# Peptides against a protein of PDB entry 5X9X: the designs that were tried, part 18

Target 1, 41 residues: chain A of PDB entry 5X9X
Amino acid sequence: SSVSELEQRLRDVKNTNSRFRKALMEKENELQALIRKLGPE

## One batch from the design tools (peptide; aimed at target 1 L34)

Design b2_p28_5_s4 (made by RFdiffusion4, then SolubleMPNN; from b2_p28_5, 13 letters changed)
Fold by OpenDDE base, seed 3:
Structure b2_p28_5_s4 (fold): chain B 41 residues (1-41), chain A 28 residues (1-28)
Amino acid sequence: as target 1 above (41 residues)
Amino acid sequence: MTEEEVIAEAEKLGFSRSYVQAKIRKFG
């Protein structure tokens, strides 16, 4: 049905969004880890 | 690590130099 199709599209968008958000979070965490390595040298 | 080394490694991860520098400024 049209409703079920819209629900599926919404789920797909949410899943895609979640994947990107997770990837960005992991990248940011890696950057923070790098910055924590900054020293006086 | 030096600032430049951090920037270099961060660029490998896809971050822009300006973004990394801003983060470092915030950190310091």
Scores: peptide ipSAE 0.523, ipTM 0.902, DockQ to the pose 0.803
OpenDDE base, seeds 1, 2, 4, 5: peptide ipSAE 0.521, 0.520, 0.520, 0.522; ipTM 0.902, 0.902, 0.902, 0.902

Design b2_p28_6 (made by RFdiffusion4; failed a check: the pose's geometry)
Pose (drawn by RFdiffusion4):
Structure b2_p28_6 (pose): chain A 41 residues (1-41), chain P 28 residues (1-28)
Amino acid sequence: as target 1 above (41 residues)
Amino acid sequence: DIENEIEDVENEIEDLENEIEDSENEIE
């Protein structure tokens, strides 16, 4: 049905998107962690 | 210093958002 060339790239970009969606949520943690460091003086 | 670090993190976030959009478009 689907050619191997297409699906291999698809598996790659899906692993890419899943990883990037994870990293994005993590960077928000780092963002709020810095703001917790803006909390003091 | 912390405000600069925040700006760096925001830029990284924007980059990740663009990469996610591109990967979604390619998946579609």

Design b2_p28_6_s2 (made by RFdiffusion4, then SolubleMPNN; from b2_p28_6, 18 letters changed; failed a check: the pose's geometry)
Amino acid sequence: SLKKKIEEVKKTISELENEIKKAEELLK

Design b2_p28_6_s3 (made by RFdiffusion4, then SolubleMPNN; from b2_p28_6, 18 letters changed; failed a check: the pose's geometry)
Amino acid sequence: SLEKKIQEVQETIKRLENEIAEAEKLLS

Design b2_p28_6_s4 (made by RFdiffusion4, then SolubleMPNN; from b2_p28_6, 16 letters changed; failed a check: the pose's geometry)
Amino acid sequence: SLLQEIERVKKTMEELENEIKKAEEELA

Design b2_p28_7 (made by RFdiffusion4; failed a check: the pose's geometry)
Pose (drawn by RFdiffusion4):
Structure b2_p28_7 (pose): chain A 41 residues (1-41), chain P 28 residues (1-28)
Amino acid sequence: as target 1 above (41 residues)
Amino acid sequence: IEDEIADVEDEIADLEDEIADSEDEIAD
């Protein structure tokens, strides 16, 4: 049905998107962590 | 710390772009 060339790239980009969606949420943690460091003086 | 925050915001914007591109590739 689907050609291997297409699905291999699809597996790659899905692993890419899943990883990027993970890293994005993590960067928000770093973002708020810095603001917790803006908390003091 | 404000500079580090701007750097992290930039990294987040880059990741958002990369996610939008990967979504387009998945849709194609």

Design b2_p28_7_s1 (made by RFdiffusion4, then SolubleMPNN; from b2_p28_7, 19 letters changed; failed a check: the pose's geometry)
Amino acid sequence: LQEQIEKVKQTMSRLENEIKEAEELIAS

Design b2_p28_7_s2 (made by RFdiffusion4, then SolubleMPNN; from b2_p28_7, 15 letters changed; failed a check: the pose's geometry)
Amino acid sequence: LEEEIERVKKEMERLENEIEKAEKEIAE

Design b2_p28_7_s3 (made by RFdiffusion4, then SolubleMPNN; from b2_p28_7, 15 letters changed; failed a check: the pose's geometry)
Amino acid sequence: LEEEIERVKEEMRRLENEIAEAEKLIAE

Design b2_p28_7_s4 (made by RFdiffusion4, then SolubleMPNN; from b2_p28_7, 17 letters changed; failed a check: the pose's geometry)
Amino acid sequence: LLEKIAEVEKTKERLEKEIEEAEKEIEE

Design b2_p28_8 (made by RFdiffusion4; failed a check: too like the target's own chain)
Pose (drawn by RFdiffusion4):
Structure b2_p28_8 (pose): chain A 41 residues (1-41), chain P 28 residues (1-28)
Amino acid sequence: as target 1 above (41 residues)
Amino acid sequence: ELREEEDEAERLRKALREKETEIQALKE
């Protein structure tokens, strides 16, 4: 049905999007962690 | 489907670059 060339790139980019969605939520943790460091003086 | 997923990857890369710039600005 679907050509291997397409699906292999699709598996790649899905792994890419899953990893990027993860990294994005983690960078928010770093963002708030810095603001917790803006908490003091 | 591949086109939609590649567009999503580009949107996520942009969002990560923007978030990393925001975190760097707070560090400075």

Design b2_p28_8_s1 (made by RFdiffusion4, then SolubleMPNN; from b2_p28_8, 11 letters changed; failed a check: too like the target's own chain)
Amino acid sequence: ELRDVENTNSRFRKALMEKENEIQALIR

Design b2_p28_8_s2 (made by RFdiffusion4, then SolubleMPNN; from b2_p28_8, 11 letters changed; failed a check: too like the target's own chain)
Amino acid sequence: RLRDEENTNSRFRKALMEKENEIQALIR

Design b2_p28_8_s3 (made by RFdiffusion4, then SolubleMPNN; from b2_p28_8, 10 letters changed; failed a check: too like the target's own chain)
Amino acid sequence: ELRDVENTNSRLRKALMEKENEIQALIR

Design b2_p28_8_s4 (made by RFdiffusion4, then SolubleMPNN; from b2_p28_8, 12 letters changed; failed a check: too like the target's own chain)
Amino acid sequence: ELRDVENTNSRFRKALMEKENELQALIR

## One batch from the design tools (peptide; aimed at target 1 F20)

Design b2_p29_1 (made by RFdiffusion4; failed a check: the pose's geometry)
Pose (drawn by RFdiffusion4):
Structure b2_p29_1 (pose): chain A 41 residues (1-41), chain P 29 residues (1-29)
Amino acid sequence: as target 1 above (41 residues)
Amino acid sequence: ELEEEIAEVEEEIAELEEEIAESEEEIAE
């Protein structure tokens, strides 16, 4: 049905998107962590 | 210093958002 060339790149980009969606949510943690450091003086 | 670090993190977030949008387009294709 689907050619291997297409699905291999698809598996790659899915692993890419899943990883990126994870890294994005993590960067928000770093973002708020810095603002918790803006909390003091 | 902390405000610069925050701007860097915001830039990294924006870049990740773009990379995610591009990967979504590739998945849709």

Design b2_p29_1_s1 (made by RFdiffusion4, then SolubleMPNN; from b2_p29_1, 17 letters changed; failed a check: the pose's geometry)
Amino acid sequence: SLQQQIEEVQKTMSRLENEIKEAEKQIEE

Design b2_p29_1_s2 (made by RFdiffusion4, then SolubleMPNN; from b2_p29_1, 14 letters changed; failed a check: the pose's geometry)
Amino acid sequence: SLLKQIEEVKETMSRLENEIAEAEEKLAE

Design b2_p29_1_s3 (made by RFdiffusion4, then SolubleMPNN; from b2_p29_1, 16 letters changed)
Fold by OpenDDE base, seed 3:
Structure b2_p29_1_s3 (fold): chain B 41 residues (1-41), chain A 29 residues (1-29)
Amino acid sequence: as target 1 above (41 residues)
Amino acid sequence: SLLKKIEEVKKTISELENEIEKADKEIAA
Protein backbone atom coordinates (compact mmCIF):
# COMPACT_ATOMS: atom_id res chain seq x y z
CA SER B 1 0.00 0.00 0.00
CA SER B 2 0.95 3.63 -0.27
CA VAL B 3 1.34 3.86 3.50
CA SER B 4 3.49 0.75 3.72
CA GLU B 5 5.64 2.01 0.86
CA LEU B 6 6.16 5.34 2.57
CA GLU B 7 7.05 3.57 5.80
CA GLN B 8 9.51 1.38 3.94
CA ARG B 9 11.07 4.38 2.22
CA LEU B 10 11.39 6.12 5.56
CA ARG B 11 13.15 3.09 7.03
CA ASP B 12 15.48 2.91 4.05
CA VAL B 13 16.38 6.59 4.30
CA LYS B 14 16.98 6.29 8.03
CA ASN B 15 19.20 3.25 7.51
CA THR B 16 21.18 5.05 4.83
CA ASN B 17 21.42 8.12 7.03
CA SER B 18 22.70 5.99 9.89
CA ARG B 19 25.44 4.52 7.70
CA PHE B 20 26.47 7.96 6.51
CA ARG B 21 26.57 9.30 10.05
CA LYS B 22 28.78 6.40 11.10
CA ALA B 23 31.09 7.01 8.16
CA LEU B 24 31.18 10.71 9.01
CA MET B 25 32.24 9.93 12.57
CA GLU B 26 35.02 7.70 11.28
CA LYS B 27 36.21 10.35 8.84
CA GLU B 28 36.12 13.03 11.52
CA ASN B 29 38.29 10.80 13.69
CA GLU B 30 40.63 10.19 10.78
CA LEU B 31 40.86 13.92 10.14
CA GLN B 32 41.73 14.63 13.75
CA ALA B 33 44.42 11.96 13.68
CA LEU B 34 45.89 13.48 10.52
CA ILE B 35 45.79 16.97 11.98
CA ARG B 36 47.69 15.77 15.03
CA LYS B 37 50.43 14.57 12.69
CA LEU B 38 50.91 18.14 11.47
CA GLY B 39 52.47 19.20 14.73
CA PRO B 40 52.93 18.58 18.42
CA GLU B 41 49.96 17.60 20.48
CA SER A 1 51.18 13.38 1.15
CA LEU A 2 49.79 14.23 4.55
CA LEU A 3 48.25 17.48 3.35
CA LYS A 4 46.77 15.78 0.30
CA LYS A 5 45.22 13.11 2.51
CA ILE A 6 43.76 15.75 4.78
CA GLU A 7 42.15 17.44 1.81
CA GLU A 8 40.78 14.11 0.60
CA VAL A 9 39.27 13.39 4.00
CA LYS A 10 37.79 16.88 4.17
CA LYS A 11 36.24 16.35 0.76
CA THR A 12 34.73 13.06 1.89
CA ILE A 13 33.38 14.71 5.02
CA SER A 14 31.70 17.40 2.93
CA GLU A 15 30.14 14.78 0.68
CA LEU A 16 28.86 12.82 3.65
CA GLU A 17 27.42 15.94 5.24
CA ASN A 18 25.61 16.73 2.01
CA GLU A 19 24.15 13.22 1.88
CA ILE A 20 23.08 13.40 5.51
CA GLU A 21 21.44 16.76 4.94
CA LYS A 22 19.60 15.34 1.95
CA ALA A 23 18.42 12.35 3.96
CA ASP A 24 17.39 14.54 6.89
CA LYS A 25 15.31 16.68 4.57
CA GLU A 26 13.63 13.61 3.15
CA ILE A 27 12.91 12.32 6.64
CA ALA A 28 11.49 15.67 7.71
CA ALA A 29 9.27 15.96 4.63
Scores: peptide ipSAE 0.636, ipTM 0.908, DockQ to the pose 0.696
OpenDDE base, seeds 1, 2, 4, 5: peptide ipSAE 0.635, 0.635, 0.635, 0.635; ipTM 0.908, 0.907, 0.907, 0.907

Design b2_p29_1_s4 (made by RFdiffusion4, then SolubleMPNN; from b2_p29_1, 14 letters changed; failed a check: the pose's geometry)
Amino acid sequence: SLLEEIKRIEETKKRLENEIAEAEKQIAA

Design b2_p29_2_s1 (made by RFdiffusion4, then SolubleMPNN; failed a check: too like the target's own chain; its pose is not in this set)
Amino acid sequence: EDVKNTNSRLRKALMEKENEIQALIRKLG

Design b2_p29_2_s2 (made by RFdiffusion4, then SolubleMPNN; failed a check: too like the target's own chain; its pose is not in this set)
Amino acid sequence: RDVENTNSRLRKALMEKENEIQALIRKLG

Design b2_p29_2_s3 (made by RFdiffusion4, then SolubleMPNN; failed a check: too like the target's own chain; its pose is not in this set)
Amino acid sequence: REVENTNSRFRKALMEKENEIQALIRKLG

Design b2_p29_2_s4 (made by RFdiffusion4, then SolubleMPNN; failed a check: too like the target's own chain; its pose is not in this set)
Amino acid sequence: EDVENTNSRLRKALMEKENEIQALIRKLG

Design b2_p29_3 (made by RFdiffusion4)
Pose (drawn by RFdiffusion4):
Structure b2_p29_3 (pose): chain A 41 residues (1-41), chain P 29 residues (1-29)
Amino acid sequence: as target 1 above (41 residues)
Amino acid sequence: MEDLEEKIEDIENEMEDLEERIEDNENEM
């Protein structure tokens, strides 16, 4: 049905998007962690 | 404080880049 060339790239980009959606939520943690460091003086 | 603000800005830019790359991947799929 679907050609291997397409699906291989698809598996790649899915692994890419899943990893990126993870990194994005993590960078928010770093973002708030810095603001917790803006908490003091 | 200034250094922390710069780091925050860098992180926001990196998050934006990640969003854009996810959107391009979704368009490709």

Design b2_p29_3_s1 (made by RFdiffusion4, then SolubleMPNN; from b2_p29_3, 17 letters changed)
Fold by OpenDDE base, seed 2:
Structure b2_p29_3_s1 (fold): chain B 41 residues (1-41), chain A 29 residues (1-29)
Amino acid sequence: as target 1 above (41 residues)
Amino acid sequence: SDELLERIERLRKEMEEIENEIKRNEELM
């Protein structure tokens, strides 16, 4: 149904954002590590 | 090193792009 389709699309967007947030966290962790490395060295 | 600085810049750019996409998706909801 149209409602079911909209619900599915909403879930897809939420899932996409969840993946993005995970990727963002990983990149932030790497960035911090690199910045720490840049400082002393 | 140049490689280190380049990687940092790539990460910053990638993070900005991801953040923009998240924001755009949230605005659609």
Scores: peptide ipSAE 0.595, ipTM 0.890, DockQ to the pose 0.773
OpenDDE base, seeds 1, 3, 4, 5: peptide ipSAE 0.595, 0.594, 0.594, 0.595; ipTM 0.891, 0.890, 0.890, 0.890

Design b2_p29_3_s2 (made by RFdiffusion4, then SolubleMPNN; from b2_p29_3, 17 letters changed; failed a check: too like the target's own chain)
Amino acid sequence: KQELLEKIKRLEKEMKEKENEIAENEKLM

Design b2_p29_3_s4 (made by RFdiffusion4, then SolubleMPNN; from b2_p29_3, 17 letters changed)
Fold by OpenDDE base, seed 1:
Structure b2_p29_3_s4 (fold): chain B 41 residues (1-41), chain A 29 residues (1-29)
Amino acid sequence: as target 1 above (41 residues)
Amino acid sequence: SEELLKKIEELRKEMKEIENEIKKNEELM
């Protein structure tokens, strides 16, 4: 049904964003580690 | 390190792309 399709699309978007936020956090952690490695030199 | 700076810039670009996609998806909700 149209309602079921909308619910599915919403779930897909939420799941996609959850994966994106996890990836973003991992990249932020890597970025901070590299910045610290860069140092004041 | 030139390689280190390049990796940092690459990460910043990738993060920006992810943030843009998250924003687009949040606008759908």
Scores: peptide ipSAE 0.586, ipTM 0.885, DockQ to the pose 0.759
OpenDDE base, seeds 2, 3, 4, 5: peptide ipSAE 0.585, 0.584, 0.584, 0.584; ipTM 0.885, 0.885, 0.885, 0.885

Design b2_p29_4 (made by RFdiffusion4; failed a check: the pose's geometry)
Pose (drawn by RFdiffusion4):
Structure b2_p29_4 (pose): chain A 41 residues (1-41), chain P 29 residues (1-29)
Amino acid sequence: as target 1 above (41 residues)
Amino acid sequence: DEITDVEDEITTLEDEITDSEDEITTLEE
């Protein structure tokens, strides 16, 4: 049905998107962690 | 400055995610 050339790239970009969605949520943790450091003086 | 750097990284990731979603949709079609 689907050609291997397409699905291989698809597996790649899905692994990419899943990883990126993970890293994005993490960067928000780093963002709030810096703001917790803006908490003091 | 550190916060701006992290916000830039977040924006970059958001763009990369949009691009990967578009490519996924195109490959699936």

Design b2_p29_4_s1 (made by RFdiffusion4, then SolubleMPNN; from b2_p29_4, 17 letters changed; failed a check: the pose's geometry)
Amino acid sequence: SEIEEIEKEKEDLEKKIKEAEEEIKKLEA

Design b2_p29_4_s2 (made by RFdiffusion4, then SolubleMPNN; from b2_p29_4, 18 letters changed; failed a check: the pose's geometry)
Amino acid sequence: SEIAEIEKEREDLKKKIEEAEKEIQELEA

Design b2_p29_4_s4 (made by RFdiffusion4, then SolubleMPNN; from b2_p29_4, 19 letters changed; failed a check: the pose's geometry)
Amino acid sequence: SEIEKIKKEMEDLRKQIEEAEKEIKELEA

Design b2_p29_5 (made by RFdiffusion4; failed a check: too like the target's own chain)
Pose (drawn by RFdiffusion4):
Structure b2_p29_5 (pose): chain A 41 residues (1-41), chain P 29 residues (1-29)
Amino acid sequence: as target 1 above (41 residues)
Amino acid sequence: LRTEEDEASRLRKALREKENEIQALREKL
């Protein structure tokens, strides 16, 4: 049904999006961590 | 595939924007 050329790239971009969605939520943690460091003086 | 590649481009842009925001706070600290 679907050509291998398409699906291989699709597996790749899905692994890419899953990883990126993870990294994006983690960068928020770094963001709030810095603001917790803005907490003092 | 096109929809997923567009999503990867949007996520890369969002990560760059978040990294720039974190860097600005690091420079401020």

Design b2_p29_5_s1 (made by RFdiffusion4, then SolubleMPNN; from b2_p29_5, 8 letters changed; failed a check: too like the target's own chain)
Amino acid sequence: LRDVENTNSRLRKALMEKENEIQALIRKL

Design b2_p29_5_s2 (made by RFdiffusion4, then SolubleMPNN; from b2_p29_5, 9 letters changed; failed a check: too like the target's own chain)
Amino acid sequence: LEDEENTNSRFRKALMEKENEIQALIRKL

Design b2_p29_5_s4 (made by RFdiffusion4, then SolubleMPNN; from b2_p29_5, 9 letters changed; failed a check: too like the target's own chain)
Amino acid sequence: LRDVENTNSRFRKALMEKENEIQALIRKL

Design b2_p29_6 (made by RFdiffusion4)
Pose (drawn by RFdiffusion4):
Structure b2_p29_6 (pose): chain A 41 residues (1-41), chain P 29 residues (1-29)
Amino acid sequence: as target 1 above (41 residues)
Amino acid sequence: KEELEEKIEEIEKEMEELEEKIEENEKEM
C-alpha cells in the first residue's frame, strides 16, 4: 500500500514530533523555573 | 534579573523553533 520510502520518513518525523512536543513542555518548566528565580529581589 | 530575562527570551525562541519544526513535519506527513 504505502511505499517504504514514505513510511520510513514518517516514522522518523513522528519520533521527531513526539520528542519535540516533549522538549517544548520541558522548556516551559525551565521558563517558569527562571521566573521562580525572578521571585526574589 | 536581567540575565534571567535574557534566558527566558532564549527559551521562548527555542520553543518557537520547535513549534515551527512540528508544523513543518505535520505538513510533510

Design b2_p29_6_s1 (made by RFdiffusion4, then SolubleMPNN; from b2_p29_6, 13 letters changed; failed a check: too like the target's own chain)
Amino acid sequence: SKELLEQIERLRKEMKEIENEIEKNEKLM

Design b2_p29_6_s2 (made by RFdiffusion4, then SolubleMPNN; from b2_p29_6, 12 letters changed; failed a check: too like the target's own chain)
Amino acid sequence: SSSLLEQIERLRKEMEEIENEIEENEKLM

Design b2_p29_6_s3 (made by RFdiffusion4, then SolubleMPNN; from b2_p29_6, 11 letters changed)
Fold by OpenDDE base, seed 2:
Structure b2_p29_6_s3 (fold): chain B 41 residues (1-41), chain A 29 residues (1-29)
Amino acid sequence: as target 1 above (41 residues)
Amino acid sequence: MEELKKKMEELRKEMEEIENEIEKNEKLM
């Protein structure tokens, strides 16, 4: 049904955003590691 | 060091792109 399709699309968007948030976390961790390598300690 | 700086800038840009996509998707909800 149209309702079921809309619900599925919403779930897909939420799932996509969840994956993006994980990717952001990984990139932030990598960025912080690089900052530590380049910055004084 | 230059390569690391380039990588940092690349990461910044990639993060910005992902954040923009997240924001767009959140606005759809």
Scores: peptide ipSAE 0.504, ipTM 0.869, DockQ to the pose 0.751
OpenDDE base, seeds 1, 3, 4, 5: peptide ipSAE 0.503, 0.503, 0.501, 0.502; ipTM 0.868, 0.868, 0.868, 0.868

Design b2_p29_6_s4 (made by RFdiffusion4, then SolubleMPNN; from b2_p29_6, 12 letters changed)
Fold by OpenDDE base, seed 5:
Parts: C-alpha cells; sequence; structure tokens
Structure b2_p29_6_s4 (fold): chain B 41 residues (1-41), chain A 29 residues (1-29)
C-alpha cells in the first residue's frame, strides 16, 4: 500500500543515514590519525 | 608530506559529501 511504501522509504532513509553517520565517524577517526601525523614537527 | 596532505583533503571532501547527503535525507523525513 501507499502507506507501507512510505513507511519503507522512511526506514530506508533512516538506515542510509545511520550507515552514513557510521562512515562519517570512521573517516573522522582516520582524519584525526592523519592530523596527529602532521604533528608539531 | 604531500601525500599526507592529499589524503587529509580527500577525507575532508568525502566527509563533506556525506554530511550533505545526510542533511538532504533529513529533509525527506
Amino acid sequence: as target 1 above (41 residues)
Amino acid sequence: SSELLEKIERLRKEMKEIENEIAENEKLM
């Protein structure tokens, strides 16, 4: 039904954003590690 | 090093793209 399709799409978007936030966190961790390599040297 | 800076900038760009996608998806909800 239209309602079930909308609910599914909403879940899909939420799941996608959850995955994106996880990826973002991983990239932030990598970025921080690289920045630490820059160091004060 | 140049390689290190390139990796940093690549990550920054990738993160920006993800943030933009998240923001657009939030508008759909």
Scores: peptide ipSAE 0.601, ipTM 0.892, DockQ to the pose 0.757
OpenDDE base, seeds 1, 2, 3, 4: peptide ipSAE 0.599, 0.600, 0.600, 0.599; ipTM 0.892, 0.892, 0.893, 0.892

Design b2_p29_7_s1 (made by RFdiffusion4, then SolubleMPNN; failed a check: the pose's geometry; its pose is not in this set)
Amino acid sequence: DVKKKIEEVKEEISRLENEIKKAEELIKE

Design b2_p29_7_s2 (made by RFdiffusion4, then SolubleMPNN; its pose is not in this set)
Fold by OpenDDE base, seed 3:
Structure b2_p29_7_s2 (fold): chain B 41 residues (1-41), chain A 29 residues (1-29)
Amino acid sequence: as target 1 above (41 residues)
Amino acid sequence: DVLEQIERVKKEIERLENEIAKADAEIAA
């Protein structure tokens, strides 16, 4: 049904969103690690 | 070459942020 399809789409988008947010966090951490390499530390 | 790596990571972050924004827009629609 249209409702079930919308619910499925919502779940899929949320799952995708969650995955990208996790990847973003990892990249932010990577960026900070690289920035620290530029420092005097 | 750390600066080059930083620029690559920044581009990846930008891509991810765009994808998240797109997903958020779809969720909010």
Scores: peptide ipSAE 0.662, ipTM 0.913, DockQ to the pose 0.758
OpenDDE base, seeds 1, 2, 4, 5: peptide ipSAE 0.660, 0.660, 0.661, 0.661; ipTM 0.913, 0.913, 0.913, 0.912

Design b2_p29_7_s3 (made by RFdiffusion4, then SolubleMPNN; failed a check: the pose's geometry; its pose is not in this set)
Amino acid sequence: SLKEEIERVKKEISELENKIKEAEEEIAK

Design b2_p29_7_s4 (made by RFdiffusion4, then SolubleMPNN; failed a check: the pose's geometry; its pose is not in this set)
Amino acid sequence: SLEEEIKRVEEEIRELENEIAEAEKKIAE

Design b2_p29_8 (made by RFdiffusion4; failed a check: the pose's geometry)
Pose (drawn by RFdiffusion4):
Structure b2_p29_8 (pose): chain A 41 residues (1-41), chain P 29 residues (1-29)
Amino acid sequence: as target 1 above (41 residues)
Amino acid sequence: LEDEIEDVEDEIEDLEDEIEDSEDEIEDL
């Protein structure tokens, strides 16, 4: 049905998107962690 | 700390762009 060339790239970009969505949520943690460090003086 | 926050925000924007691009490519494939 679907050519191997397409699906291989698709598996790659899906692994890419899943990883990126993970890293994005993590960077928000780093973002709020810095703001917790803005908490003091 | 404000500069570090800006750096992290830039990194977040970059990741958002990369995610949009990967979504478009997933739809196309």

Design b2_p29_8_s1 (made by RFdiffusion4, then SolubleMPNN; from b2_p29_8, 16 letters changed; failed a check: the pose's geometry)
Amino acid sequence: LLEQIKKVQEERSRLEKEIKEAEKEIEEL

Design b2_p29_8_s2 (made by RFdiffusion4, then SolubleMPNN; from b2_p29_8, 15 letters changed; failed a check: the pose's geometry)
Amino acid sequence: LLKEIQEVQETMSRLEKEIEEAEKEIEEL

Design b2_p29_8_s3 (made by RFdiffusion4, then SolubleMPNN; from b2_p29_8, 16 letters changed; failed a check: the pose's geometry)
Amino acid sequence: LLEEIKRVEEEMRRLENEIKKAEEEEKKL

## One batch from the design tools (peptide; aimed at target 1 V3 L6)

Design b2_p30_1_s1 (made by RFdiffusion4, then SolubleMPNN; failed a check: the pose's geometry; its pose is not in this set)
Amino acid sequence: SIEKEIEDLKNTISRAEKEIKELEEQMRKQ

Design b2_p30_1_s2 (made by RFdiffusion4, then SolubleMPNN; failed a check: the pose's geometry; its pose is not in this set)
Amino acid sequence: SIEEEIEDLKNTISRAEKEIAELEAEMKAQ

Design b2_p30_1_s3 (made by RFdiffusion4, then SolubleMPNN; failed a check: the pose's geometry; its pose is not in this set)
Amino acid sequence: SVQKEIEDLKNTISRAEKEIKKLEEEMKKL

Design b2_p30_1_s4 (made by RFdiffusion4, then SolubleMPNN; failed a check: the pose's geometry; its pose is not in this set)
Amino acid sequence: SVLKEKEDLKNTISRKEKEIAELEAQMAAQ

Design b2_p30_2 (made by RFdiffusion4; failed a check: the pose's geometry)
Pose (drawn by RFdiffusion4):
Structure b2_p30_2 (pose): chain A 41 residues (1-41), chain P 30 residues (1-30)
Amino acid sequence: as target 1 above (41 residues)
Amino acid sequence: ELTEVETEITELETEITESETEITELETES
């Protein structure tokens, strides 16, 4: 049905998007962590 | 540091949009 060339790239970009969606949510943690460091003086 | 992290977030958001577009295109072609 679907050519291997397409699906292999598709598996790659899905692993890419899943990883990026993870890293994005993590960077928000780092973002709020810095603001918790803006909490003091 | 705060601006750097916000830039990294923006880059990741761009990369995610691009990967989503490529996924949609690859699935349509399949």

Design b2_p30_2_s1 (made by RFdiffusion4, then SolubleMPNN; from b2_p30_2, 17 letters changed; failed a check: the pose's geometry)
Amino acid sequence: ELERIKKEIEDLKNTIEEKEKEIEELEEQM

Design b2_p30_2_s2 (made by RFdiffusion4, then SolubleMPNN; from b2_p30_2, 16 letters changed; failed a check: the pose's geometry)
Amino acid sequence: ELEKIEKEIEDLKKTIEEKEKEIKELESKM

Design b2_p30_2_s3 (made by RFdiffusion4, then SolubleMPNN; from b2_p30_2, 19 letters changed; failed a check: the pose's geometry)
Amino acid sequence: KLKEIQEQIEDLKNTIKEKEEEEKKLEAEM

Design b2_p30_2_s4 (made by RFdiffusion4, then SolubleMPNN; from b2_p30_2, 18 letters changed; failed a check: the pose's geometry)
Amino acid sequence: ELEKIQQEIEDLKNTIMEKEKEEKELEEKM

Design b2_p30_3 (made by RFdiffusion4; failed a check: the pose's geometry)
Pose (drawn by RFdiffusion4):
Structure b2_p30_3 (pose): chain A 41 residues (1-41), chain P 30 residues (1-30)
Amino acid sequence: as target 1 above (41 residues)
Amino acid sequence: ELEEVEEEIESLEEKIEESEEEIESLEEKS
C-alpha cells in the first residue's frame, strides 16, 4: 500500500514531532522556573 | 536567559508545525 520510502520518513518525523512536543512543554518549565527566579528582588 | 528560552520555544513551535505538515503530506501520499 504505502511505499517504504514514505513511511520510513514518516516514522522519523513522528518521532521528531513527539520529541519536539515534549521538549516544548519542558521549555515552558524552564520559562516559569526563570520567572520564579524573577520572584525575588 | 528568559528571552533565550522564549526563542527556543518559538523555534520548537516552528519545528513542530513543519513536522505536522510533513506528516500530513506523507500520509496523503501513502

Design b2_p30_3_s1 (made by RFdiffusion4, then SolubleMPNN; from b2_p30_3, 14 letters changed; failed a check: the pose's geometry)
Amino acid sequence: ELEEIKKEIEDLKNTIMEKEKEIRELEALS

Design b2_p30_3_s2 (made by RFdiffusion4, then SolubleMPNN; from b2_p30_3, 15 letters changed; failed a check: the pose's geometry)
Amino acid sequence: ELEKIQQEIEDLKNTIMEKEKEIEELEKQM

Design b2_p30_3_s3 (made by RFdiffusion4, then SolubleMPNN; from b2_p30_3, 15 letters changed; failed a check: the pose's geometry)
Amino acid sequence: KLEEIKKEIEDLKNEIMRKEKEIEELEAKM

Design b2_p30_3_s4 (made by RFdiffusion4, then SolubleMPNN; from b2_p30_3, 15 letters changed; failed a check: the pose's geometry)
Amino acid sequence: KLEEIKKEIEDLKNTIMEKEKEIEELEKQM

Design b2_p30_4_s1 (made by RFdiffusion4, then SolubleMPNN; failed a check: too like the target's own chain; its pose is not in this set)
Amino acid sequence: SSSENSRLEQELRDLENTNSRFRKAIMELE

Design b2_p30_4_s2 (made by RFdiffusion4, then SolubleMPNN; failed a check: too like the target's own chain; its pose is not in this set)
Amino acid sequence: SSSANSELEQRLRDLKNTNSRLRKAIMELE

Design b2_p30_4_s3 (made by RFdiffusion4, then SolubleMPNN; failed a check: too like the target's own chain; its pose is not in this set)
Amino acid sequence: SSSENSRLEQELRDLENTNSRFRKAIKELE

Design b2_p30_4_s4 (made by RFdiffusion4, then SolubleMPNN; failed a check: too like the target's own chain; its pose is not in this set)
Amino acid sequence: SSSENSRLEQELRDLENTNSRLRKAIMELE

Design b2_p30_5 (made by RFdiffusion4)
Pose (drawn by RFdiffusion4):
Structure b2_p30_5 (pose): chain A 41 residues (1-41), chain P 30 residues (1-30)
Amino acid sequence: as target 1 above (41 residues)
Amino acid sequence: ELELLREKLHLAELAGQTLTAKQLRQELED
């Protein structure tokens, strides 16, 4: 049905998107962690 | 349907859409 060339790139990008969605949420943690460091003087 | 697939394949080849062209060839073979 689907050609291997398409699905291989699809598996790749899906692994890419899942990893990037993880990294995006993590960078928010770093973002708030810096603001917790803005908390003092 | 086969004519339409041949027209789509031709357009995909002109557009340089190699993955789309492969998929349309496979659909024509099927």

Design b2_p30_5_s2 (made by RFdiffusion4, then SolubleMPNN; from b2_p30_5, 16 letters changed)
Fold by OpenDDE base, seed 2:
Structure b2_p30_5_s2 (fold): chain B 41 residues (1-41), chain A 30 residues (1-30)
Amino acid sequence: as target 1 above (41 residues)
Amino acid sequence: KLEELKKQLEEAKKAGDELKAKQLEKEIEE
């Protein structure tokens, strides 16, 4: 049904968003680690 | 219910687009 299809699409988008949030956090952590390693301080 | 699901889907898609943009910006910065 149209409702079940939209519910599935919503779940898929939310799952994708969760993966991107995790990736952003990991990239931010990597960036900050590099700044601490290579920065002037 | 159908219209509410459509609204939630569009909101989730917008959030995803913003996350993707931020990820791309961080990758370019690195």
Scores: peptide ipSAE 0.293, ipTM 0.804, DockQ to the pose 0.031
OpenDDE base, seeds 1, 3, 4, 5: peptide ipSAE 0.293, 0.040, 0.282, 0.293; ipTM 0.804, 0.500, 0.799, 0.804

Design b2_p30_5_s4 (made by RFdiffusion4, then SolubleMPNN; from b2_p30_5, 19 letters changed)
Fold by OpenDDE base, seed 4:
Structure b2_p30_5_s4 (fold): chain B 41 residues (1-41), chain A 30 residues (1-30)
Amino acid sequence: as target 1 above (41 residues)
Amino acid sequence: EREELEKQLKEAKEKGDELLAAQLEKKLAE
């Protein structure tokens, strides 16, 4: 049904957003580590 | 997310990145 399709789309968007948020967190920490390696520390 | 933070904390400590380790510990404590 149209309702079931909308519910599925919502679940897909939520899952996609969750994956991107995790990827961004990982890349942010990686970037910070690289910056510190390039710094005087 | 928590598992990844714990992994990164371990790696930060092993590398001697005290600043990153402190930031990760703060996030894990929230």
Scores: peptide ipSAE 0.034, ipTM 0.508, DockQ to the pose 0.012
OpenDDE base, seeds 1, 2, 3, 5: peptide ipSAE 0.027, 0.031, 0.025, 0.024; ipTM 0.487, 0.499, 0.461, 0.412

